# Designs tried in a protein design run: peptides against a protein of PDB entry 6TME. Part 149

Target 1, 324 residues: chain A of PDB entry 6TME
Amino acid sequence: NRLKRAYIALQAWKKAFYSDPFNTAANWVGPDVCSYKGVFCAPALDDPSVLVVAGIDLNHADIAGYLPPELGLLTDVALFHVNSNRFCGVIPKSLSKLTLMYEFDVSNNRFVGPFPTVALSWPSLKFLDIRYNDFEGKLPPEIFDKDLDAIFLNNNRFESTIPETIGKSTASVVTFAHNKFSGCIPKTIGQMKNLNEIVFIGNNLSGCLPNEIGSLNNVTVFDASSNGFVGSLPSTLSGLANVEQMDFSYNKFTGFVTDNICKLPKLSNFTFSYNFFNGEAQSCVPGSSQEKQFDDTSNCLQNRPNQKSAKECLPVVSRPVDCS
Target 2, 324 residues: chain A of PDB entry 6TME as posed
Amino acid sequence: NRLKRAYIALQAWKKAFYSDPFNTAANWVGPDVCSYKGVFCAPALDDPSVLVVAGIDLNHADIFGYLPPELGLLTDVALFHVNSNRFCGVIPKSLSKLTLMYEFDVSNNRFVGPFPTVALSWPSLKFLDIRYNDFEGKLPPEIFDKDLDAIFLNNNRFESTIPETIGKSTASVVTFAHNKFSGCIPKTIGQMKNLNEIVFIGNNLSGCLPNEIGSLNNVTVFDASSNGFVGSLPSTLSGLANVEQMDFSYNKFTGFVTDNICKLPKLSNFTFSYNFFNGEAQSCVPGSSQEKQFDDTSNCLQNRPNQKSAKECLPVVSRPVDCS

## One batch from the design tools (peptide; made by RFdiffusion4, then SolubleMPNN)

Design b2_p17_8_s3 (from b2_p17_8, 8 letters changed)
Fold by OpenDDE base, seed 2:
Structure b2_p17_8_s3 (fold): chain B 324 residues (1-324), chain A 17 residues (1-17)
Amino acid sequence: as target 1 above (324 residues)
Amino acid sequence: STLPELKYKDVPGLKLL
């Protein structure tokens, strides 16, 4: 019986709670698991006459505990939302039995260890949120071979290069922010045809920006701030016909910020502060447009306020990195 | 209870970041 397996799993999980400050699992008593708070039943996909546990929603429950291996008995679960808790330990490999998993949100917890490779085993996964945890090590390249709509990786301890497989991703949103990602952005990034929003904030990324970024025609948000990027901005960024928000601040960029970038048709905010740019077009000057916001603060610009000293600029500007 | 709706945005205070 599927509900009997679900009862075993949910009672094992209730025993794995160290703290339930809102008494969320108080009603988790007896065989009627479909009456449990945060447990959602539906007709089974293979037999509509059979009621199964198809969803878990424990968002914002502040529950301290761990995920026990018995959760692998919840074989009919397609939705697993447990964000904004204090769950710790690793994601159980037994969750590979949840072959209907469609949305997996474990964000804002205390999970540790490597990337949860069990997520790669789910054939129908569309949404993956693992942000605001302590996941570490390498991002597996196979994550981008998945037909995901969204991938949230931000605020973790991931320490790798970005896989070249990124160009295969069908995701509209990808976040890398606040990790330890290193190396260059792969040239394959320009193949992400469905990409709307990509965020690299606060990593150890370096090298030149690939010209292939200019192929991201559907991008509305591109944030590469707080990294170690060098060289000039690619002239191909003029291809970002839908970009609204663009941030290159807190890098080591040099050269000239061109009209072709600052005149992008949907651009509402462009931040390029805290770099070593030595010139900008008049269209890039803050206050030059009523429709666009610009920040040019702390560059090597002439006749602009709040710029770096000649002593700070000269060693960098006199040795531009060639990205050709 | 019925399945919850698809929940791409349920983390409070999270804009994309």
Scores: peptide ipSAE 0.034, ipTM 0.739, DockQ to the pose 0.074
Fold by OpenDDE base, seed 3:
Structure b2_p17_8_s3 (fold): chain B 324 residues (1-324), chain A 17 residues (1-17)
Amino acid sequence: as target 1 above (324 residues)
Amino acid sequence: STLPELKYKDVPGLKLL
């Protein structure tokens, strides 16, 4: 019986709670698991006459505990939302038995260890949120071979380079922000045909921006702020026909910010502050447009307010990185 | 209870930064 397996799993999980401040699992008593708070039953996909546990929603429950291996008995779960809790430890490998997993949200918890490679075993996974945890080490390249609609990785401890497989991703939203990613953005990024939003904020990324970014015709948000990027902005950024929000602030960019970037047709905000730009087109000047906001603060621009000193600028501007 | 609606859009605190 599927509900009997679900009962075993849910009772094992209740025993793995160290604290339940809102008494969320208070009604987790007896065999009727479909009455449990945050447990959702549906007809089974293979037999509509059989009820199964198809979803878990424990979002915002502030539950302290861990995920026990018995959760692998929830074989009919397609939705697993447990964000904004205090769950700790690792994601159990036994969750590989949840072959219907479609949405997996473990965000804003205390999970540790390497990337939860069990997520790669789910054939139907569309949404992956693991942000605001302590996941560490390398991002597995195979994450981008998955047909995911969204990939939230931000606010973790991920290290190493971004995999070149990123160009295979079908995701509309990808967040890398507030990790320890290093190296260059892969040139394959321009192959992300469905990408709307990508965020690199607050990493150790470096090198030149790849020219292939200009192939991201559906991008509305591109944030590369708070990194170690160098060289000039690619002239191919003129291809970002749908970009609304663009941030390159807090980098080491040099050269001239061009009209072809600042005149992008849907651009509403372009922040390029805290760099070493030595010139900008008149279309990039803050207050030059009523429809567009610009921030040019703390660059090496002549006749602009709040710029870096000549002493700070000269060592960098006199040694531009060639990205050709 | 019926399956929660697919919460793709309304994850509270999907403030992007």
Scores: peptide ipSAE 0.036, ipTM 0.716, DockQ to the pose 0.066
Fold by OpenDDE base, seed 5:
Structure b2_p17_8_s3 (fold): chain B 324 residues (1-324), chain A 17 residues (1-17)
Amino acid sequence: as target 1 above (324 residues)
Amino acid sequence: STLPELKYKDVPGLKLL
């Protein structure tokens, strides 16, 4: 019986709660698991006459605890949302039995250990949110071989390079922000045909921006701020026909910010502050447009306010990194 | 209880952090 397996799983999970401040699991009593708060039942896909646990929503419950291995008995779960809790430990490998997993949100918890490779075992996964945890180590390249629509990795402890497989991703949204990613952005990034939003904020990324970024014609948000990027902005950024938000602030960029970038047709905000740019086109000057916001603060620009001193600029501007 | 609606929303133009 599928509901009997679900009962065993949910009772094991209730025992794994250290604190339930909103008494969310107070009604988790008896065999009728479909009456449990945050448990959702539906007809089984293989037998519409059989009722199964198809969803979990415990978002914002502030529950402290862990995920026990018995959760692998919830074999009919397609939606698993447990964000904004205090769950700790690792994601159980037994969740590989949840072959219908479509949306997995464990964001804003206290999960630790390596990337939850069990997520790679789910053939139908479309939404992966693991942000605001303590996940660490390498991002597995195989994450981008999955037919995901969204990948939220931000605010973790991930290290290593961004995998070259990123170009295979079908995701519209990918967040890398506030990790420890290092190395260059892969040239394969330009192959992300469905990409709308990509965020690299606050990593240890470095090198030149790849020219292939300019192939991201559907991108509306591109944020590479608070990294170690060097060289000039790629001239191919003029190809970002749909970019609305662009941020390159807090890097080590040099050279000239061109009209072709600042005149992008959908550009609303362009922040390039806290770099070493030594010139900008008149179209890039803050206040030059009513429709566009620019920030040129703390560069090496002549006749602009709030710029770096000649002493700070000269050592960097006199040694431009060639990205050719 | 009814299944929750899909939580995934593509929200173009928002910094989804």
Scores: peptide ipSAE 0.030, ipTM 0.686, DockQ to the pose 0.066
Fold by OpenDDE base, seed 1:
Structure b2_p17_8_s3 (fold): chain B 324 residues (1-324), chain A 17 residues (1-17)
Amino acid sequence: as target 1 above (324 residues)
Amino acid sequence: STLPELKYKDVPGLKLL
């Protein structure tokens, strides 16, 4: 019986709770698992006459505990939302038995260890949210070979380079922010045909921006702020016909910010502050447009307020990085 | 069976970034 397996799993999980401040699992008693708070039943996909546990939603429950191996008995679960809890330890390898997994949200928890490679085993996974945890080490390249619509990786301990396989991703949203990623953005990024939003904020990324970013015609949000990027902005950024928000602040960029970037047709906010830009077009000047916001603060611009001193600028501006 | 629509739930109170 599928519900009997679900009962075993849910009772094992209730035993793995160290704290349940809102008494979320108070009604997790007896065989009627479909009446459990945060447990959702549906007709089974293979037999509509059979009721199964199809979803878990324990979002914002502040539950302290761990995920026990017995959760691998929830073989009919397609939705697993447990964000904003205090779950700790590792994601159990036994979750590989949840072959219907479609949305997996473990964000804002205390999970540790390497990337949860069990997520790669789910053939139908479309949504992966693992942000705001303590996941560490390398991102597996195979994450971008999956037909995901969203990938949230931000606020973890991931390190090493971004995989070149990123160009194969079908995701509309990808977040790398607040990790320890290093190296260059892969040139393959321009192949992300469905990309709407990408954020690299607060990493250790470096080198030149790849020209291939300008091929991201569907991007509405592009944030590369708080990194170690160098050189000039690619002239190909004029291809970002749908970009609304763009941030390059807190980098080591040099050169001239062009009209072709600042005149992008949907651009509403462009932040390029805290760099070493030595010139900007009149269309990039803050207050030059009523429809567009710009921030040019703390660059090497002439005749602009709040710029870096000549002493700070000269060592960097006199040694431009060629990205050609 | 309709796959559930992707819940891009902005997690209330969690910044995306």
Scores: peptide ipSAE 0.025, ipTM 0.691, DockQ to the pose 0.064

Design b2_p17_8_s4 (from b2_p17_8, 7 letters changed)
Fold by OpenDDE base, seed 2:
Parts: sequence; structure tokens; C-alpha cells
Structure b2_p17_8_s4 (fold): chain B 324 residues (1-324), chain A 17 residues (1-17)
Amino acid sequence: as target 1 above (324 residues)
Amino acid sequence: SSLPELKYKQVPGLKLL
């Protein structure tokens, strides 16, 4: 019986709670698991006459505990939302039995260890949110071979290069922010045809930006701020016909910020502050447009306020990195 | 209780950073 397996799993999980400050699992008593708070039943996909546990929503419950291996008995679960809790430990490998998993949200918890490779085992996964945890080590390249719509990786401890497989991703949103990603952005990034939002904020990324970024025609948000990027901005960024928000601040960029970038048709905000740019087009000057916001603060610009000293600029500007 | 509609939490990535 599927509900009997679900009862075993949910009672094992209730025993794995160290703290339930809102008494969320108070009603988790007896065999009627479909009456449990945060447990959702539906007709089974293979037999509509059979009621199964199809979803879990424990978002914002502030529950401290761990995920026990018995959760692998919830074989009919397609939705697993447990964000904004204090769950710790690792994601159980037994969750590989949840072959209907469609949305997996474990964000804003205390999970540790490597990337949860069990997520790669789910054939129908569309949404993956693992942000605001302590996941570490390398991002597996196979994550981008998945037909995901969204991938949230931000605010973790990931230490790797970005896999070249990124160009295979069908995701509209990908976040890398606030990790320890290193190396260059792969040239394959320009193959992400469905990409709307990509965020690299606050990593150890370096090298030149690949010219292939200019192929991201559907991007509305591109944030590469707070990294170690060098060289000039690619002239191909003029291809970002839908970009609204663009941030290159807190890098080591040099050269000239061109009209072709600042005149992008949907651009509403472009931040390029805290770099070593030595010139900008008049269309890039803050206050030059009513429809566009620009920030040119702390560059090597002539006749602009709040710029770096000649002493700070000269060693960098006199040795531009060639990206050709 | 019906499954909550699979409303894609298309939570815009920007609003949760």
C-alpha cells in the first residue's frame, strides 16, 4: 500500500525533527497521512483510483532536523518544498526512488556536503533550488544536461570552474552568486538559447569575458559583478537586444565603454563602477538619459566625479589585458 | 487538499538574491 509506505516515511521524518517551533508536525498522528499539515495527496498517475502522497510543503516552518533515508519511501512525490527551515546533514541517496520529482526546493537550510547528485537521477526534474546552504566542492557538469527551467545554486560553498556543459542548459534562470567558482566563463555560454537571467555575483571568476555572451538574445538580466574579470568589454555585447539589467561592477575591466552597449534598446540599468575603464561614450554618462540609469563610479575616467587616483589607475591602464 | 497548483515558483532570481 502506497499510503502505508508514506506513513512510515513521514513518521521517520517526524522522529528526525529536533525542533518544530510552530508545531507543524503536531497533527502527524495516525494512518491518515493526507490530513497531515504540509502533506498533499492526489490521485496516482498510473491509477486514478489510488490516493498517494504527491507533494510536501514545509516552507517557512523553521524546523530543525535532518532528512532520514526513509523519505525514499515517498515514491509518488513530485513536489518537495522544504525551504526556510534548519534541516542539516546531507540529501539522502534514497531519494533516487522519487522518480516523479518535478520541483525540488531545499533552499535556505543547513545542508552540507557535495552537490546532491541524487537530483541528477530524477528524469522529470524542472526546478532545482539548493541556494542558501553549505553545499561544497565541484558542480557536476551533468546538471546542465538536465532539461531544467531554473537552477538556483547561489549562497553555497561550490569550488570549481563553471562546466563547459552550461551551453546545453535549457534553463531560463541560473544563479551562481556568492560561491567560490573560479576560472573563465565558458565560451559555450552563448548556446543557452532560453536564458533570461544569469547571475555570477561574488565569485572568484577571472579572465576575459567570452565574445559568445553577445549571442544571449533573450537575456534580461546579466550580472557579473564582484569578480576578477579583466580586459575590455566584448563588442559583441551590442547583441543583447533584451537586456534590462547589466552589472559589471567590482571587477578589473579596462578600455572604453562603447555607445553600442549603452544604447541597448531595453537597457534600464547598467552598472560598470569599481573597474579601470579609461573612457566612456557620452551615452554611458550618468544622467545622459531619463530612461536609463548608469553608474561609472570609481573608474579611470577623465572629467568624471568619484574616480580612482592616477596612482591607482596608471599601473593597470598602462598594461591592458589583450583578450584577442 | 488538492495539490497546490504547480505554479512554477518562477521567483525572479533577482528578487530572492
Scores: peptide ipSAE 0.024, ipTM 0.693, DockQ to the pose 0.075
Fold by OpenDDE base, seed 5:
Structure b2_p17_8_s4 (fold): chain B 324 residues (1-324), chain A 17 residues (1-17)
Amino acid sequence: as target 1 above (324 residues)
Amino acid sequence: SSLPELKYKQVPGLKLL
């Protein structure tokens, strides 16, 4: 009986709660698991006459605890939303039995250990949110071989390079922000045909921006702020026909910010502050447009307010990194 | 057949980071 397996799983999970401040699991009593708060039943996909546990939603429950291995008995779960809790430990490998997993949100918890590779075992996974945890180590390249619509990795402890497989991703949204990613952005990034939003904020990324970024014609948000990027902005950024928000602040960029970038047709905000740019086009000057906001603060620009001293600029501007 | 409308969580836009 599928509901009997679900009962065993949910009762094991209730025992794994250290604190339930909103008494969310107070009604988790008896065999009728479909009446449990945050448990959703549906007809089974393989047998519409059989009722199964198809979803979990425990968002914002502030529950402290862990995920026990018995959760692998929830074999009919397609939705697993447990964000904004205090769950700790690792994601159980037994969740590989949840072959219908479509949306997995464990964001804003206290999960630790390596990337939850069990997520790679789910053939139908479309949504992955693991942000605001303590996941660490390498991002597996195979994450981008999955047909995901969204990948939220931000605010973790991930290290290593961004995998070259990123170009295979079908995701519209990808977040890398506030990790420890290092190395260059892969040139394969330009192959992300469905990409709308990508964020690299607050990593250890470095090198030149790849020219292939300019192939991201559907991107509305591109944020590479608070990294170690060097060289000039790629001239191919003029290809970002739909970019609305662009941030390159808090890097080591040099060279000239061109009209072709600042005149992008959808551009609403362009922040390039806290770099070493030594010139900008008149169209890039803050206040030059009513429709566009620019920030040129703390560069090496002539006749602009709030710029770096000649002493700070000269050592960097006199040694431009060639990105050719 | 009310499959619970899998209310696909609207992918929160990046403005919610």
Scores: peptide ipSAE 0.029, ipTM 0.675, DockQ to the pose 0.072
Fold by OpenDDE base, seed 3:
Structure b2_p17_8_s4 (fold): chain B 324 residues (1-324), chain A 17 residues (1-17)
Amino acid sequence: as target 1 above (324 residues)
Amino acid sequence: SSLPELKYKQVPGLKLL
């Protein structure tokens, strides 16, 4: 009986709670698991006469505990949302038995260890949110071979380079922000045909921006702020026909910010502050447009307010990195 | 209860949804 397996799993999980401040699991008593708070039943996909546990939503429950291996008995779960809790430890490998997993949200918890490679075992996974945890080590390249609509990795402890497989991703939204990623953005990024939003904020990324970014025709948000990027902005950024929000602030960029970037047709905000740019086109000047906001603060621009001193600029501007 | 609506949840504190 599927509901009997679900009962065993849910009772094991209730025992794995150290704190339930809102008494969310108070009604988790007896065999009727479909009455449990945050447990959702549906007709089984293979037999509509059989009721199964198809979803878990424990979001915002402030539950302290861990995920026990018995959760692998929830074989009919397609939705697993447990964000904004205090769950700790690792994601159980036994969750590989949840072959219907479609949305997996464990964000804003206290999970640790390597990337939860069990997520790669789910053939139908579309949404993966693991942000605001303590996941560490390398991002597995195979994450981008998955047909995911969204990939939220931000606010973790991920290290090393971004995999070259990023160009295979079908995701519309990808977040890398607030990790320890290093190296260059892969040139394969230009192959992300469905990409709308990508965020690299607050990593150790470096080198030149790849010219292939200009192939991201569907991108509305591109944030590369708070990194170690160098060189000039690629002239191919003129290809970002749908970009609305663009942020390159807090880097080591040099050279001239061109008209072809600042005149992008849907550009509403372009922040390039806290760099070493030595010139900008008149279309890039803050207040030059009513429809567009620009921030040129703390660059090496002549005749602009709030710029870096000549002493700060000269060592960097006199040694431009060639990105050709 | 019926399955919750499939919704990509916005989390406060991100610039992105």
Scores: peptide ipSAE 0.025, ipTM 0.675, DockQ to the pose 0.063
Fold by OpenDDE base, seed 4:
Structure b2_p17_8_s4 (fold): chain B 324 residues (1-324), chain A 17 residues (1-17)
Amino acid sequence: as target 1 above (324 residues)
Amino acid sequence: SSLPELKYKQVPGLKLL
């Protein structure tokens, strides 16, 4: 039966625990897996008369261990939440048998190896949180061909370029922050019609910002801080009619910060500090608005406090990157 | 199919401790 398979899986997992500081699995004894702490049963979707293990929630349990291949016997699991633990090793390929997987949260663990390509095998996956791990290598392009609502990749070891397939993503939230992503933001980004929040913080991204960012009409948060971006801000950023939080700090941007950006109708915070901007509109000046916060610190602005020296500015400002 | 509602963990970049 389905619960007997779940019992085998959960007992194999309990044996894969090296430490359980809160004794979370203390009651994981006997065949009644639906009574296990952090195990949730529901009527099966194919037979409402049959109880199955539909969810796991072990969030904040500080459990040290690994995910054994026997977890692939949990074929009815739609919710898998195991964040804020000390699970190590790789995500088992046997999880491809969890065809009902809807929310997968393994965030804040010690997982290693490449992107868990088993996540691509789940036809109904909507939420993917793998942030705060040691995942490495390339992001597979196929992640953005998934009908996901949220994709959290931040605080890992991912490398290479962001795939051009990003424009196919239906996600409202995507985080790339604190990885080793390199190259340009793909021009296809402007096709992300459902995007509300995108975060690129603390990567090795470079080149000019694509003009197509201005097509992100539903974006409320756009953070591109702590990268290697160059050139001027695209004039098309005036199209960000819903942006509330915008950060371009800690880059190599040059040129003039325009009224059309600083007067965005929902803009509440715009940080463009630690760049090489050589001018700003009066609407961009910190304290020019009561409704908007700006930070212009450490640029090449005239008559502003806390700016870079002429010695720091001159080599960059005298050699602007053309983004045309 | 009555899939569970997405448990949006709200804050981008926040380390869920």
Scores: peptide ipSAE 0.025, ipTM 0.685, DockQ to the pose 0.066; fails the geometry check

